Peptides against a protein of PDB entry 4DOW. Designs and how they scored, part 37

Target 1, 157 residues: chain A of PDB entry 4DOW
Amino acid sequence: TFSWVGRPLPNRKQFQQMYREICMKINDGSEIHIKVGQFVLIQGEDNKKPYVAKLIELFQNGAEVPPKKCARVQWFVRFLEIPVSKRHLLGRSPPAQEIFWYDCSDWDNKINVETIIGPVQVVALAPEEVIPVDQKSEETLFVKLSWNKKDFAPLPP

## One batch from the design tools (peptide; aimed at target 1 Q43 Y51 I117)

Design b2_p24_6 (made by RFdiffusion4)
Pose (drawn by RFdiffusion4):
Structure b2_p24_6 (pose): chain A 157 residues (1-157), chain P 24 residues (1-24)
Amino acid sequence: as target 1 above (157 residues)
Amino acid sequence: SFSKNPLTPELQEEIDKIDESRNS
């Protein structure tokens, strides 16, 4: 379950209250803070890996009744979310830990915070950097490129 | 480590919204 942490950010959008942070309680019993700018795993279909997204806004949406806690995200896509016909354009076989900045506005970016599984560490690498492949049997995901429905391209600014 | 939340009707509806947007 989720709760807001502290005061809302200075108001921007009507009927919404924005927060820098959200508190998530687990059945391990503890509390975890997830902040705007951090990444989350978002529950998709049961037979697939979670979606990955960067939190760009956290908000209480008064336009829904009853009101809900929501997030706007920047999507990332997994390699399997890229059309099979387009996968060769990468020119290599990406590891499962590699994901792609999704640079397209066609998919809506609003989610209910209850779809959040939890935070995930996502790291930007230069194209020439190798993915560890180091130990921790890492839960970290790495991003080198964006995908725009047409081609793989550099990470935006 | 984290795992997916158990499904409830309300959670399923939110998941479907995401899936519908991505499959459009």

Design b2_p24_6_s1 (made by RFdiffusion4, then SolubleMPNN; from b2_p24_6, 12 letters changed)
Fold by OpenDDE base, seed 5:
Formats: C-alpha cells, structure tokens, sequence
Structure b2_p24_6_s1 (fold): chain B 157 residues (1-157), chain A 24 residues (1-24)
C-alpha cells in the first residue's frame, strides 16, 4: 500500500499532482518513507534481479482511470544488463554491488509506484575508490561510471 | 512480469489510445 506524504507541490502540469514523499506500507505493518532523490529497487522480469533507479519525480497521474501513483526515475543498470559484447570495455570484472548510471534517453522512465520493492542505498564513488565487498555492505550498491550503450564514462554532473 | 520499455512513437501512441478511451 502506497500513500502520499505531505501537500502536493506547485506544478503546471494538468492532471498531475506532484509530491516530495510517499509512504510504503509493508507486510509486517511497518512503514517506509521514500523521497524524491532516493534510490529504489523496482520489480523486474521473473527470475531477474530488480532494477535500480533514482527517483526524480513523484506524482499522481489523474489522466489515468483510476488515478495512478507514479514516479519518474533515472535508470541504473547492473553489469549483467550490459550486452555481453560490450562488457570488455569496462576493462575489469566488477563486484556484484557495482551499478552504472544509464546515460541514455531511449527508455521510458515512468513507473507505477506499485512496482517499487523498497529503498536501496546507492553510493557514488570516485574512480580511484575501491568498492567494499564485505558482508556488511552487501545491501549497498556503488556507482562509479555511466553507460551510454557505447562506452563507459565518468558520472555525469 | 515487468519490463523497462523503450520510448517509441508506437508506445506513446498506445498510451494515448488508452487515455483517449477514458475521454469518451
């Protein structure tokens, strides 16, 4: 169950009310608040690891019937989502916790909030920083580079 | 099963058709 937190933000888009924060009610009865700017795991295909995304906007889409709670996201990709033929361009074997900023606009970046599994911690690192692979950091994802379907590059500003 | 979809004119058209159906 998802519910809006706070008042809608000023916005000029017809049929869309924007919010800063949403509340996710989970099975044990606890609540998790997720804000714009935070990172989330999104349900993907069966037997696949969840997608990773940064929340850019939270909005209710009144153009749909019934109105839907939606989000716009910045996509990240896991190494295994990168085509096999291009993986060598990284020049190293990344740890499982490494993700990449998807620097393309060819994907739909609108999601239903119902697809959100939960929040996830994503830490940006400088190129020289080592990704910790200890058990304590297993839940944390790390990003050092972007992927634009052609090559890896430093993170965008 | 959920999938990230490409932003194509076809996708936009399909979405618009759905939206238009509710404006009748």
Amino acid sequence: as target 1 above (157 residues)
Amino acid sequence: SFERLPRTPELEADIQKILDSFNK
Scores: peptide ipSAE 0.225, ipTM 0.667, DockQ to the pose 0.052
OpenDDE base, seeds 1, 2, 3, 4: peptide ipSAE 0.177, 0.213, 0.104, 0.211; ipTM 0.598, 0.695, 0.527, 0.582

Design b2_p24_6_s3 (made by RFdiffusion4, then SolubleMPNN; from b2_p24_6, 10 letters changed)
Fold by OpenDDE base, seed 5:
Structure b2_p24_6_s3 (fold): chain B 157 residues (1-157), chain A 24 residues (1-24)
Amino acid sequence: as target 1 above (157 residues)
Amino acid sequence: SFTRPELTPELQKEIQKILDSFNK
């Protein structure tokens, strides 16, 4: 279950209440607070790994009936989400923990918060920095590059 | 462009549980 934390932020959007933080209650009864700017795993298709996203906005959409708790996100892609014919452009075999900033606007960046599986740590690295592959860092994802459906490039500012 | 979230040990454990469930 999901519930808002704190008071709505001031905004001028009709039928939308913006928030800074949301509380996620997981199966064991514990609670996790997630804020704008943090990273989350989003439910994917059956038998697919979850998507990775950065939370840009948290809001309740009152235009829907019933109102929905939503988020706007910046998408990341896993290497295996990139078309097979384009993977060679990376010039290397990335570790499983590497993700890429999705630098396109063709994807819907609005999600229901109910699709959030949980938080995840994402660390930006310089190209020369080595991605840790040890089991201690297994819970952390790393990003060095962006993907714009054509080429890999340095991360946006 | 990225802000590294600060994770408590407790939160790290919860994340690991989630990730473990995906790898099954």
Scores: peptide ipSAE 0.027, ipTM 0.470, DockQ to the pose 0.037
OpenDDE base, seeds 1, 2, 3, 4: peptide ipSAE 0.022, 0.022, 0.026, 0.027; ipTM 0.479, 0.481, 0.476, 0.473

Design b2_p24_7 (made by RFdiffusion4)
Pose (drawn by RFdiffusion4):
Structure b2_p24_7 (pose): chain A 157 residues (1-157), chain P 24 residues (1-24)
Amino acid sequence: as target 1 above (157 residues)
Amino acid sequence: SYLETRQEEIEAANTTERPTFVVP
């Protein structure tokens, strides 16, 4: 379950209250803070890996009744979310930990916070950097490129 | 700035929702 932490940010959109942070309680019993700018795993279909997104806004949406806690995200896509016909354009076999900045506006970016599984560490690497492959049997995801429905390209600014 | 511009483009676009599900 989720609760807002502290006061809302200075108002920007009508019928919405924005927050920098959201508190998530687990059945391990503890509390975890997820901030705008951090990344989350978002529950998709049961037979697939979670979506990965960067939190770009956290908000209480008064336009829904009853009101809901929501997030706007920047999507990432997994390699399997890229059309099979386009996968060769990468020119290599990406590891499972590599993901792609999704640079397209066609998919809506608003989610209910209840779809959030939890935070995930996502790291930007230069194209020539290798993915560890180090230990921790890492839960970290790495991003080198964006995908725009057409081609792989550099990470935006 | 990029994210703000992207957000503006998303608000102006005819968007499709991804199938996300509540965590039990």

Design b2_p24_7_s1 (made by RFdiffusion4, then SolubleMPNN; from b2_p24_7, 14 letters changed)
Fold by OpenDDE base, seed 4:
Structure b2_p24_7_s1 (fold): chain B 157 residues (1-157), chain A 24 residues (1-24)
Amino acid sequence: as target 1 above (157 residues)
Amino acid sequence: SYLEEFEAKVEAAKTTKLNVKPVK
């Protein structure tokens, strides 16, 4: 169950009420608050690992019937989401914890909040920094590079 | 792990709409 936290932010967009925070109620009855700017795991296709994204906007979409709780996101991609034929462009074998900033606009950046699995920690690293691969950091994802469907590049400043 | 726990949640919540990213 998802519910908005707080009152709508000042907004002039027709049919959209924007929020800063949403509450996710999980099975055990506990609640997790997710805010704009945080990173989340999102349900993907069957038998695939969850997608990773940064929340850019949280909004009620009144243009849909019934109104939907939605989010605009910045997508990340896992290495295994990159086409096999292009993975060699990385020039190294990344750890499972590494994700890449998706630097394209061809994907739909709007999601239903119902597809959010939960929050996840994402840490940006410099290219020379080593990704820790231990149990302590197993829950954390790391991003060093962007992927634009053609090549890998350093993260934009 | 934290990720594995959420992956299990995905399997349990197959009734929800899935997102599709054209990765190819």
Scores: peptide ipSAE 0.120, ipTM 0.745, DockQ to the pose 0.087
OpenDDE base, seeds 1, 2, 3, 5: peptide ipSAE 0.118, 0.042, 0.085, 0.040; ipTM 0.744, 0.497, 0.734, 0.497; seed 5 fails the geometry check

Design b2_p24_7_s2 (made by RFdiffusion4, then SolubleMPNN; from b2_p24_7, 15 letters changed)
Fold by OpenDDE base, seed 4:
Structure b2_p24_7_s2 (fold): chain B 157 residues (1-157), chain A 24 residues (1-24)
Amino acid sequence: as target 1 above (157 residues)
Amino acid sequence: DYLEEFEEKVEKAKTTKLNVKPVK
């Protein structure tokens, strides 16, 4: 279950209440708080690894009945999400922990918060920095480059 | 048609509370 934390932020958008934080209750009864600006794992297609995204906005969409808790996200892509025919453009075999900033607007960046699996740590690195691949860092994802469906590029400033 | 298939997947995902990216 998901519930808003705190009071709605001042917002001019009709039918939308914006929040800074949401609480996710896990099966064991524990609670995880997720804030705007944090990175999350998002449920994707069945039998696929979860999607990775940065939370940009948290809002309740009051235009829907019943109102839905939503988020606007910046998508990341896993290497395996990139078409096979274009993977060679990276020029290297990335570790499984590497993700890429999706630099396109063709994807819907609005999600239902119910699809959030949980938070994940994402660390931005310079292209020359080595991604640490060890057991301790297996849960941490790293981003060096962006992907714009045509080529890889340095991260947007 | 890729677009048609994608749209169908998106609609299905909405009902199943899943997200679909047109990555392939």
Scores: peptide ipSAE 0.133, ipTM 0.670, DockQ to the pose 0.103
OpenDDE base, seeds 1, 2, 3, 5: peptide ipSAE 0.043, 0.130, 0.129, 0.132; ipTM 0.414, 0.665, 0.657, 0.659

Design b2_p24_7_s3 (made by RFdiffusion4, then SolubleMPNN; from b2_p24_7, 14 letters changed)
Fold by OpenDDE base, seed 3:
Structure b2_p24_7_s3 (fold): chain B 157 residues (1-157), chain A 24 residues (1-24)
Amino acid sequence: as target 1 above (157 residues)
Amino acid sequence: SYLEEFEKKVEEAKTTPLNVKPVP
């Protein structure tokens, strides 16, 4: 189950209540708090590898009946999500831990919070930096480049 | 625990490639 943490933020949007934090209650009764600005794993189709995103907004959509808990996200893309015909544009074989900033507006950035699996660590690296491979970094994802469906590019400042 | 359940979900997830990302 998902519950808002704290009071709604001051908002000018008539049908939306914005929040900074949400609480996820897991089956064993434990609770995890997720905040705006953190990175999360989101459920994919047919038990596929989870999607990766950064939380930009948390809000309750009052236009729906009943109101739904939603989030706006910045998408990342895994290498295997990139079309096979365009993967060669990277010019290298990325490690499994590398993800790419999705620099397009064609994907809907609104999700239901119920699709959030949990938090994940994402670290930005310079293009020349090497992705570390150790036990501590095994669950950490790394981003060096953006993908705009046409080519790879350095991350924007 | 949460960590155990989370790790289980990640391990159970398939690694099959997707060419189109659906809206969650």
Scores: peptide ipSAE 0.031, ipTM 0.543, DockQ to the pose 0.043
OpenDDE base, seeds 1, 2, 4, 5: peptide ipSAE 0.020, 0.038, 0.044, 0.040; ipTM 0.482, 0.489, 0.496, 0.489; seeds 2, 4, 5 fail the geometry check

Design b2_p24_7_s4 (made by RFdiffusion4, then SolubleMPNN; from b2_p24_7, 13 letters changed)
Fold by OpenDDE base, seed 4:
Structure b2_p24_7_s4 (fold): chain B 157 residues (1-157), chain A 24 residues (1-24)
Amino acid sequence: as target 1 above (157 residues)
Amino acid sequence: SYLEKFLKEVEAAKTTPLNVKPVK
């Protein structure tokens, strides 16, 4: 289950109450708090690896019936999400831990918080920095480049 | 990793509709 943490942030958006933090309660009764600005794993499609995104906004969407707890996200894309025909544009074989900043606006960036699997660590690296591939770092994802459906590029400012 | 397994357990507990990203 998901519940808001704290009071709504001041805003004037109709039908939306914005929050800074949400609490995810898991089966064993423990709680995980997720804040705006953090990175999360999100349910994708069946039998596929979870999507990766950065939380930009957390809000209650009162326009829906019933009201839904939602988030606006900045999408990342895994290498395997990139069309096979364009993967060669990277010029290298990325480690499984590498993700890419999705630099397009054609994807819906609104999600239901119920689809959040949990938090994940995402570290931005310079192109020359080495992505550590060890057991300890396997749970951490790394981003060096953006992907705009046409080519890879340095991360946006 | 421990975290990956944990997150998979959380994922398995989810019954909500899945998000769809257009991937080709």
Scores: peptide ipSAE 0.060, ipTM 0.725, DockQ to the pose 0.086
OpenDDE base, seeds 1, 2, 3, 5: peptide ipSAE 0.063, 0.064, 0.054, 0.037; ipTM 0.735, 0.739, 0.728, 0.511; seeds 1, 2 fail the geometry check

Design b2_p24_8 (made by RFdiffusion4)
Pose (drawn by RFdiffusion4):
Structure b2_p24_8 (pose): chain A 157 residues (1-157), chain P 24 residues (1-24)
Amino acid sequence: as target 1 above (157 residues)
Amino acid sequence: TLTDEQRLEIEKLIHRKKTADALS
């Protein structure tokens, strides 16, 4: 379950209250803070890996009744979310830990916070950097490129 | 284990993504 942490950010959008942070309680019993700018795993279909997204906004949406806690995200896509016909354009076999900045506005970016599984560490690497492949049997995901429905390209600014 | 409300919100999210792909 989720609760807001502290006061809302200075108001921007009508009928919405924005927050920098959200508190998530687990059945391990503890509390975890997830902030705007951090990444989350978002529950998708039961037979697939979670979606990955960067939190760009956290908000209480008064336009829904009853009101809901929501997030706007920048999507990332997994390699399997890229059309099979386009996968060769990468020119290599990406590891499962590599993901792609999704640079397209066609998918909506609003989610209910209840779809959040939890935070995930996502790291930007230069194209020539190698993914560890280190130990921690890492839960970290790495991003080198964006995908725009057409081609792989550099990470935006 | 997911609650009914969580399943509904997941379905809404998936529906929006599949609709966007179909219209593309």

Design b2_p24_8_s1 (made by RFdiffusion4, then SolubleMPNN; from b2_p24_8, 14 letters changed)
Fold by OpenDDE base, seed 4:
Parts: structure tokens; sequence; C-alpha cells
Structure b2_p24_8_s1 (fold): chain B 157 residues (1-157), chain A 24 residues (1-24)
């Protein structure tokens, strides 16, 4: 279950209440707080790795009945989400921990928070920096490049 | 175990993503 943390932020948008933080209660009863600016794992297809996204906004859509807890996100893509025919454009075999900034507007960037599995650590690296791949960092994802469905490029400034 | 609400949300998300990819 998800619940808002704190008071709504000042907002001009009708039927929308913006928040800085949301609380996710997990099965064991513990709570995880997720804030705007953090990265999250989002449920994907069965037997597939979850999607990765950065939370840009947290808001309740009051226009829906019942009101829907939503988020605006910046999508990231895993290498395996990139079409096989274009993977060669990377010019290397990325580690499993590498993700890419999705630099396209064709994807809806709004999600239901109910799709969120939990937070994840994402670290931006310079292209020349080596991605540390070890047991300690297995849960940490790294981003060096963007993907715009045509080619890979340096991260947006 | 996912709730029905979660399942629906996931389904919707997947459908949207799939649609976008197909149109690309």
Amino acid sequence: as target 1 above (157 residues)
Amino acid sequence: ELTEEQKEAIKELLERRKKAEELA
C-alpha cells in the first residue's frame, strides 16, 4: 500500500495534489519512503527485470474516482530492452548493472505508484569511468549514456 | 502477492509501453 508523506506542495493544477514523498508499506509491515528525485524499480512483464525510472513528480490525480496516486518519471532502459538489431551500436557488452537514459518522448512518463516495486540506487558515471561490478554493488545501477532509439549518446547535461 | 489494483496498474503500464514500442 502507498500513502502520502507530508503536506501537499503548493500547486496550481486543478485536481492534482503534489507531494515530495510517498510511503510504501511492504509485506513484512515495514515502510519504505520514496522521494522525488529518487530512482525506483517498476514492475515489468512476468519473468522480466523491472523497469527503472527516476521520480520527477509525485501527485494525486483527483480527477479520477477514486483518486489515483501517480508519479511522473524519467525512464531508463536496460540493455535488454533495446532492440537486438541496435544493441551493436553500443560497441561493447555492458554489465548487467548498466542502464541508459531514455531520451525519447514516445513513452508515457506517468505511472501509477502501485507499479513501484521499491527504490533503487542509480549512479551516473562519466563514459570513461568503470562500472564496478561486484557483489556489493549488484543492486546498484549505473548510467553513462542515453538511448534515443537511434543511437547511444552521452548523458544529457 | 499482488493486489488486484496492482495487477491492473501493471497491466495498463505494460500495454502503454507495448503500444509505444509498436508505433515506433
Scores: peptide ipSAE 0.532, ipTM 0.898, DockQ to the pose 0.831
OpenDDE base, seeds 1, 2, 3, 5: peptide ipSAE 0.528, 0.526, 0.531, 0.528; ipTM 0.897, 0.897, 0.898, 0.896; seed 3 fails the geometry check

Design b2_p24_8_s2 (made by RFdiffusion4, then SolubleMPNN; from b2_p24_8, 14 letters changed)
Fold by OpenDDE base, seed 3:
Structure b2_p24_8_s2 (fold): chain B 157 residues (1-157), chain A 24 residues (1-24)
Amino acid sequence: as target 1 above (157 residues)
Amino acid sequence: SLTEEQKEAIKELLERRKEAEKLA
C-alpha cells in the first residue's frame, strides 16, 4: 500500500498533484518512506533482477478514475539488459553492481508507484574509481557511464 | 503477496518495456 506524505507541492497542472515523499507499507506492517531524488528498484520479469530508476517526480494523476499514484523516473540499465551484440562495446566485464544511465527517450518514464519494490543506494563514480565488491557493499549499485543504445559514454553531469 | 492492483501495474509495465525493445 502506498500513501502520500505531506501536502501537495505548488504546481500549475490542473489534473496533477505533486509530492516530495511517498510512504510504502510492506507486508510486515512496517513503513518505508521514499523521496524524490532517491533511487528505487522496480519489479521486473520473473526470475530477472529488478529495474533501477531515479525518482524525478511523484504525482497523483487526477485525470484518471480513480486517481493513480505515479512517478516520473530516470531509467538505469543493468549490463544484462543491454543486447548481447552490444556488450563488447564496454571493453570490460563489469561487476554485478554496475549500472548505466539510460540516455534514450524511447522508454516511457512514467510508472505506477505500485511497481516499486523499495529504495536502493546508487553511487556515482569517476571512471578511474574502483567499484568495491564486498559483502557490505553488495546492496549498493554504482554508475560510471551512460548507455544510449549505440555506445557507452561518460556519465552526464 | 501482491495485490491485484500491483499485479496489473507490473503487467502493464512489462508490456510497455517489451514493446519498446521491439521498436529498438
Scores: peptide ipSAE 0.543, ipTM 0.901, DockQ to the pose 0.794
OpenDDE base, seeds 1, 2, 4, 5: peptide ipSAE 0.543, 0.529, 0.542, 0.540; ipTM 0.900, 0.898, 0.901, 0.899

Design b2_p24_8_s3 (made by RFdiffusion4, then SolubleMPNN; from b2_p24_8, 15 letters changed)
Fold by OpenDDE base, seed 1:
Structure b2_p24_8_s3 (fold): chain B 157 residues (1-157), chain A 24 residues (1-24)
Amino acid sequence: as target 1 above (157 residues)
Amino acid sequence: ELTEEQKKAIKELLEKRKKAEEES
């Protein structure tokens, strides 16, 4: 389950209450606090890796009945989510830990927090920096480039 | 282990993503 942490932030958006932090309660009873600015894993298709996103905004949508706990996100994309016909544009075989900043507006950037699996660490790297491929751990994801459905490019500022 | 609410949310997410892919 999910619950808001702290008082609502000031905002002028009608039917919305914004928050900085949300609490996710896991089956074992433990709690994980997730804040705006952190990265999360989002449930995807069966037998597929979860989606990756950065939390930009946490808000309750009061226009819905019942009110919906939502997040606005910046999407990232895994290499295997890139169309097969365009993967060659990367010019290399990326490690499994590499993701890409999704630089398109065609995806809805609003999600139900119920889709969140949990937090994940994402580290931005310069192109010349090496992703630790020799490490067995895949807990940390790395981003070097953006993807705009046409080509790969340096990360946006 | 997923709740019905979670399943519904996931379904909606996947549908939105699928629609976006089809329209691109």
Scores: peptide ipSAE 0.625, ipTM 0.932, DockQ to the pose 0.779
OpenDDE base, seeds 2, 3, 4, 5: peptide ipSAE 0.622, 0.624, 0.624, 0.623; ipTM 0.932, 0.932, 0.932, 0.931

Design b2_p24_8_s4 (made by RFdiffusion4, then SolubleMPNN; from b2_p24_8, 15 letters changed)
Fold by OpenDDE base, seed 4:
Structure b2_p24_8_s4 (fold): chain B 157 residues (1-157), chain A 24 residues (1-24)
Amino acid sequence: as target 1 above (157 residues)
Amino acid sequence: MLTEEQKKAIKELLAKRKEAEAKA
């Protein structure tokens, strides 16, 4: 269950109410607050790792019936989401914790917040920085490069 | 366990992704 936290932000978009924060209620009754700018895990296909995205906007879409709690996101991709035929372009075998900035516009950047599994920590690193791989950081994801469906590149500014 | 709303949302998301991949 998701509910808005706080009052709507000032905006002039028709049928949209923007928010800074949303509350996710978990099965055990606890609540997690997720804010714009944070990263989230989004449910993917069965038996596959969840998608990763950065929350850019949180808004209620009043144009839909019933109104839908939505988010605009910047997508990230896991290495395994990259076509097998192109994985070699990375030139290395990335750790499981590495994700890539998705630098394409072919994906819809609007999601239903109901697809969100929960927050996740994503750390941007310089290419020379080593990704720590241990139990303490196992749930932390790291990004060094972008992927535009053709090649890998340095992170956009 | 996922709610029906969650299931619907996930289905829609996956469908959109699949469509995008097919067009690429």
Scores: peptide ipSAE 0.624, ipTM 0.929, DockQ to the pose 0.776
OpenDDE base, seeds 1, 2, 3, 5: peptide ipSAE 0.624, 0.621, 0.623, 0.624; ipTM 0.929, 0.929, 0.930, 0.929

## One batch from the design tools (peptide; aimed at target 1 E114 I116)

Design b2_p25_1 (made by RFdiffusion4)
Pose (drawn by RFdiffusion4):
Structure b2_p25_1 (pose): chain A 157 residues (1-157), chain P 25 residues (1-25)
Amino acid sequence: as target 1 above (157 residues)
Amino acid sequence: DEEEAEEWKEAREKVEEEVLERRAE
């Protein structure tokens, strides 16, 4: 379950209250803070890996009744979310830890915070950097490129 | 592209309903 932490950010949008941070309680019993700018795993279909997204806004949406806690995200896509016909354009076999900045506005970016599984560490690497492949049996995901429905391209600014 | 975006949005709404149903349990 989720709760807001502290006061809302200075108001921007009507009927919404924005927060920098959200508190998530687990059945391990503890509390974890997830901030705007951090990444989350978002529950998708039961037979697939979670979506990955960067939190760009956290908000209480008064336009829904009853009101809900929501997030706007920047999507990433997994390699399997890229059309099979386009995968060769990468020119290599990406590891499962590599993900892609989704640079397209066609998919809506608003989610209910209840779809959040939890935070995930996502790291930007230069194209020539190698993914560890180091230990921790890492839960970290790495991003080198964006995908725009047409081609792989550099990470945007 | 529009059809794909719509299908994806509908799938996401179904996932949201399932996740809320499970949490309500």

Design b2_p25_1_s1 (made by RFdiffusion4, then SolubleMPNN; from b2_p25_1, 17 letters changed)
Fold by OpenDDE base, seed 4:
Structure b2_p25_1_s1 (fold): chain B 157 residues (1-157), chain A 25 residues (1-25)
Amino acid sequence: as target 1 above (157 residues)
Amino acid sequence: SSKEAKEFEEKMKEIEEKVEKKLKE
């Protein structure tokens, strides 16, 4: 179950009420709060691994009947989601915890909040920084580069 | 290599499982 936290933000978008935070109630009755700017795992298709996304906007979509709780996200991709023929462009074998900023607009960045599995920690690193893959960081994902379906590049500002 | 790819996927699965575990706790 998902519910909005706090008051709607000032917004000019018709039929959309924007929020900063959403509450996710899990099976044991506990609640997890997720805010704009945080990272989440998004449910994939059947038998597919989840997607990683950064929450950009949280909003109630009043244009739908019934209104739906939605989010706009920035997608990240796993190395294995990159075409085999282009993986060599990275010039290195990435650690298992590395993901890439998806720098394309061809993928719908609007989701239903019901597809959110839960929060995940993602840390942006400079290219020269070493990705820690030790036990302490084993649940953390790291991003250094973007992928635009053509090549890898430094992260957008 | 294919082995590296498999290891990558396994690690990602592990991370996913740990995240899910934390959500269930």
Scores: peptide ipSAE 0.116, ipTM 0.699, DockQ to the pose 0.048
OpenDDE base, seeds 1, 2, 3, 5: peptide ipSAE 0.037, 0.029, 0.047, 0.122; ipTM 0.616, 0.618, 0.595, 0.707; seed 5 fails the geometry check

Design b2_p25_1_s2 (made by RFdiffusion4, then SolubleMPNN; from b2_p25_1, 15 letters changed)
Fold by OpenDDE base, seed 2:
Structure b2_p25_1_s2 (fold): chain B 157 residues (1-157), chain A 25 residues (1-25)
Amino acid sequence: as target 1 above (157 residues)
Amino acid sequence: SKKEAEKFEEEMKKIEEKVAEKLAK
């Protein structure tokens, strides 16, 4: 169950109410608050693995009946989601914890908040920084580069 | 290679499971 936290933010978008924070109620009755700017895992289709995304907007779409709680996201991709023929362009074998900023517009960046599994920690690193393999990093994903379906590039500023 | 892919998927699965465990608490 998802519910908005706080009052709608000022905006001029017709049929949309924007929010800064949403509350996710889990099975044990506890609540998790997720804010714009945080990273989340998104449920994949059928047996597909979860996707990683950064929340950039939280909004209720009043144009739909009934109104839907939605989010706009910045997608991240896993190395295995990159076509086999292009993986060599990375020039290295990445650890499983590395993800890539998806720099394409072909994916719909609008999701239903109901697809959110939960928050996840993502840390941006410089190319020369080493991805730590310690107990603290076991639940953390790391991003160094972007992927635009053609090549890898430094992270957007 | 298939072995590398399997290892990668297993490690990602572990990360997902750990996140899920945190959410279940």
Scores: peptide ipSAE 0.169, ipTM 0.727, DockQ to the pose 0.048
OpenDDE base, seeds 1, 3, 4, 5: peptide ipSAE 0.169, 0.064, 0.162, 0.166; ipTM 0.730, 0.589, 0.720, 0.724; seed 4 fails the geometry check

Design b2_p25_1_s4 (made by RFdiffusion4, then SolubleMPNN; from b2_p25_1, 15 letters changed)
Fold by OpenDDE base, seed 3:
Structure b2_p25_1_s4 (fold): chain B 157 residues (1-157), chain A 25 residues (1-25)
Amino acid sequence: as target 1 above (157 residues)
Amino acid sequence: MEEEAKKFEEERKKIEKKIAEKLAK
């Protein structure tokens, strides 16, 4: 289960209490603390890899009954999530560890925190940098480019 | 962009294992 860490941050939103950190309980009883700005895996459909997202905001939505613990995220997209007809635009076959900054507003960027599976490491690279595929980096995801449903572009700051 | 803290690496590995097990079903 999930619980807030710390006191709410000052904000001017009527029905939202914002937080910087949330605690996720795991099976062995230990806790994982996830902060705004970190990257997480979000539960997807069965037989599919989880979605990847960066946490932008953590907030309790008081407009819902009962109040819900929510997050606003920046989505990333895996290569295999990109339509087959558009994949050629990359001009290369990416490694499995590569993800893309989703630069489009058509996806709902509000999630329930209970959909968070856990943290994941994401590293931004310059286009010329090589993505390591050794055992040390096998769990790390790398991003070089953005995807806006039309084309790939340099990674935004 | 930021990078996840290394202190959660072991927990992440456990999570990834569970995910893999779920996907194998």
Scores: peptide ipSAE 0.057, ipTM 0.613, DockQ to the pose 0.036
OpenDDE base, seeds 1, 2, 4, 5: peptide ipSAE 0.048, 0.047, 0.032, 0.028; ipTM 0.602, 0.608, 0.586, 0.573

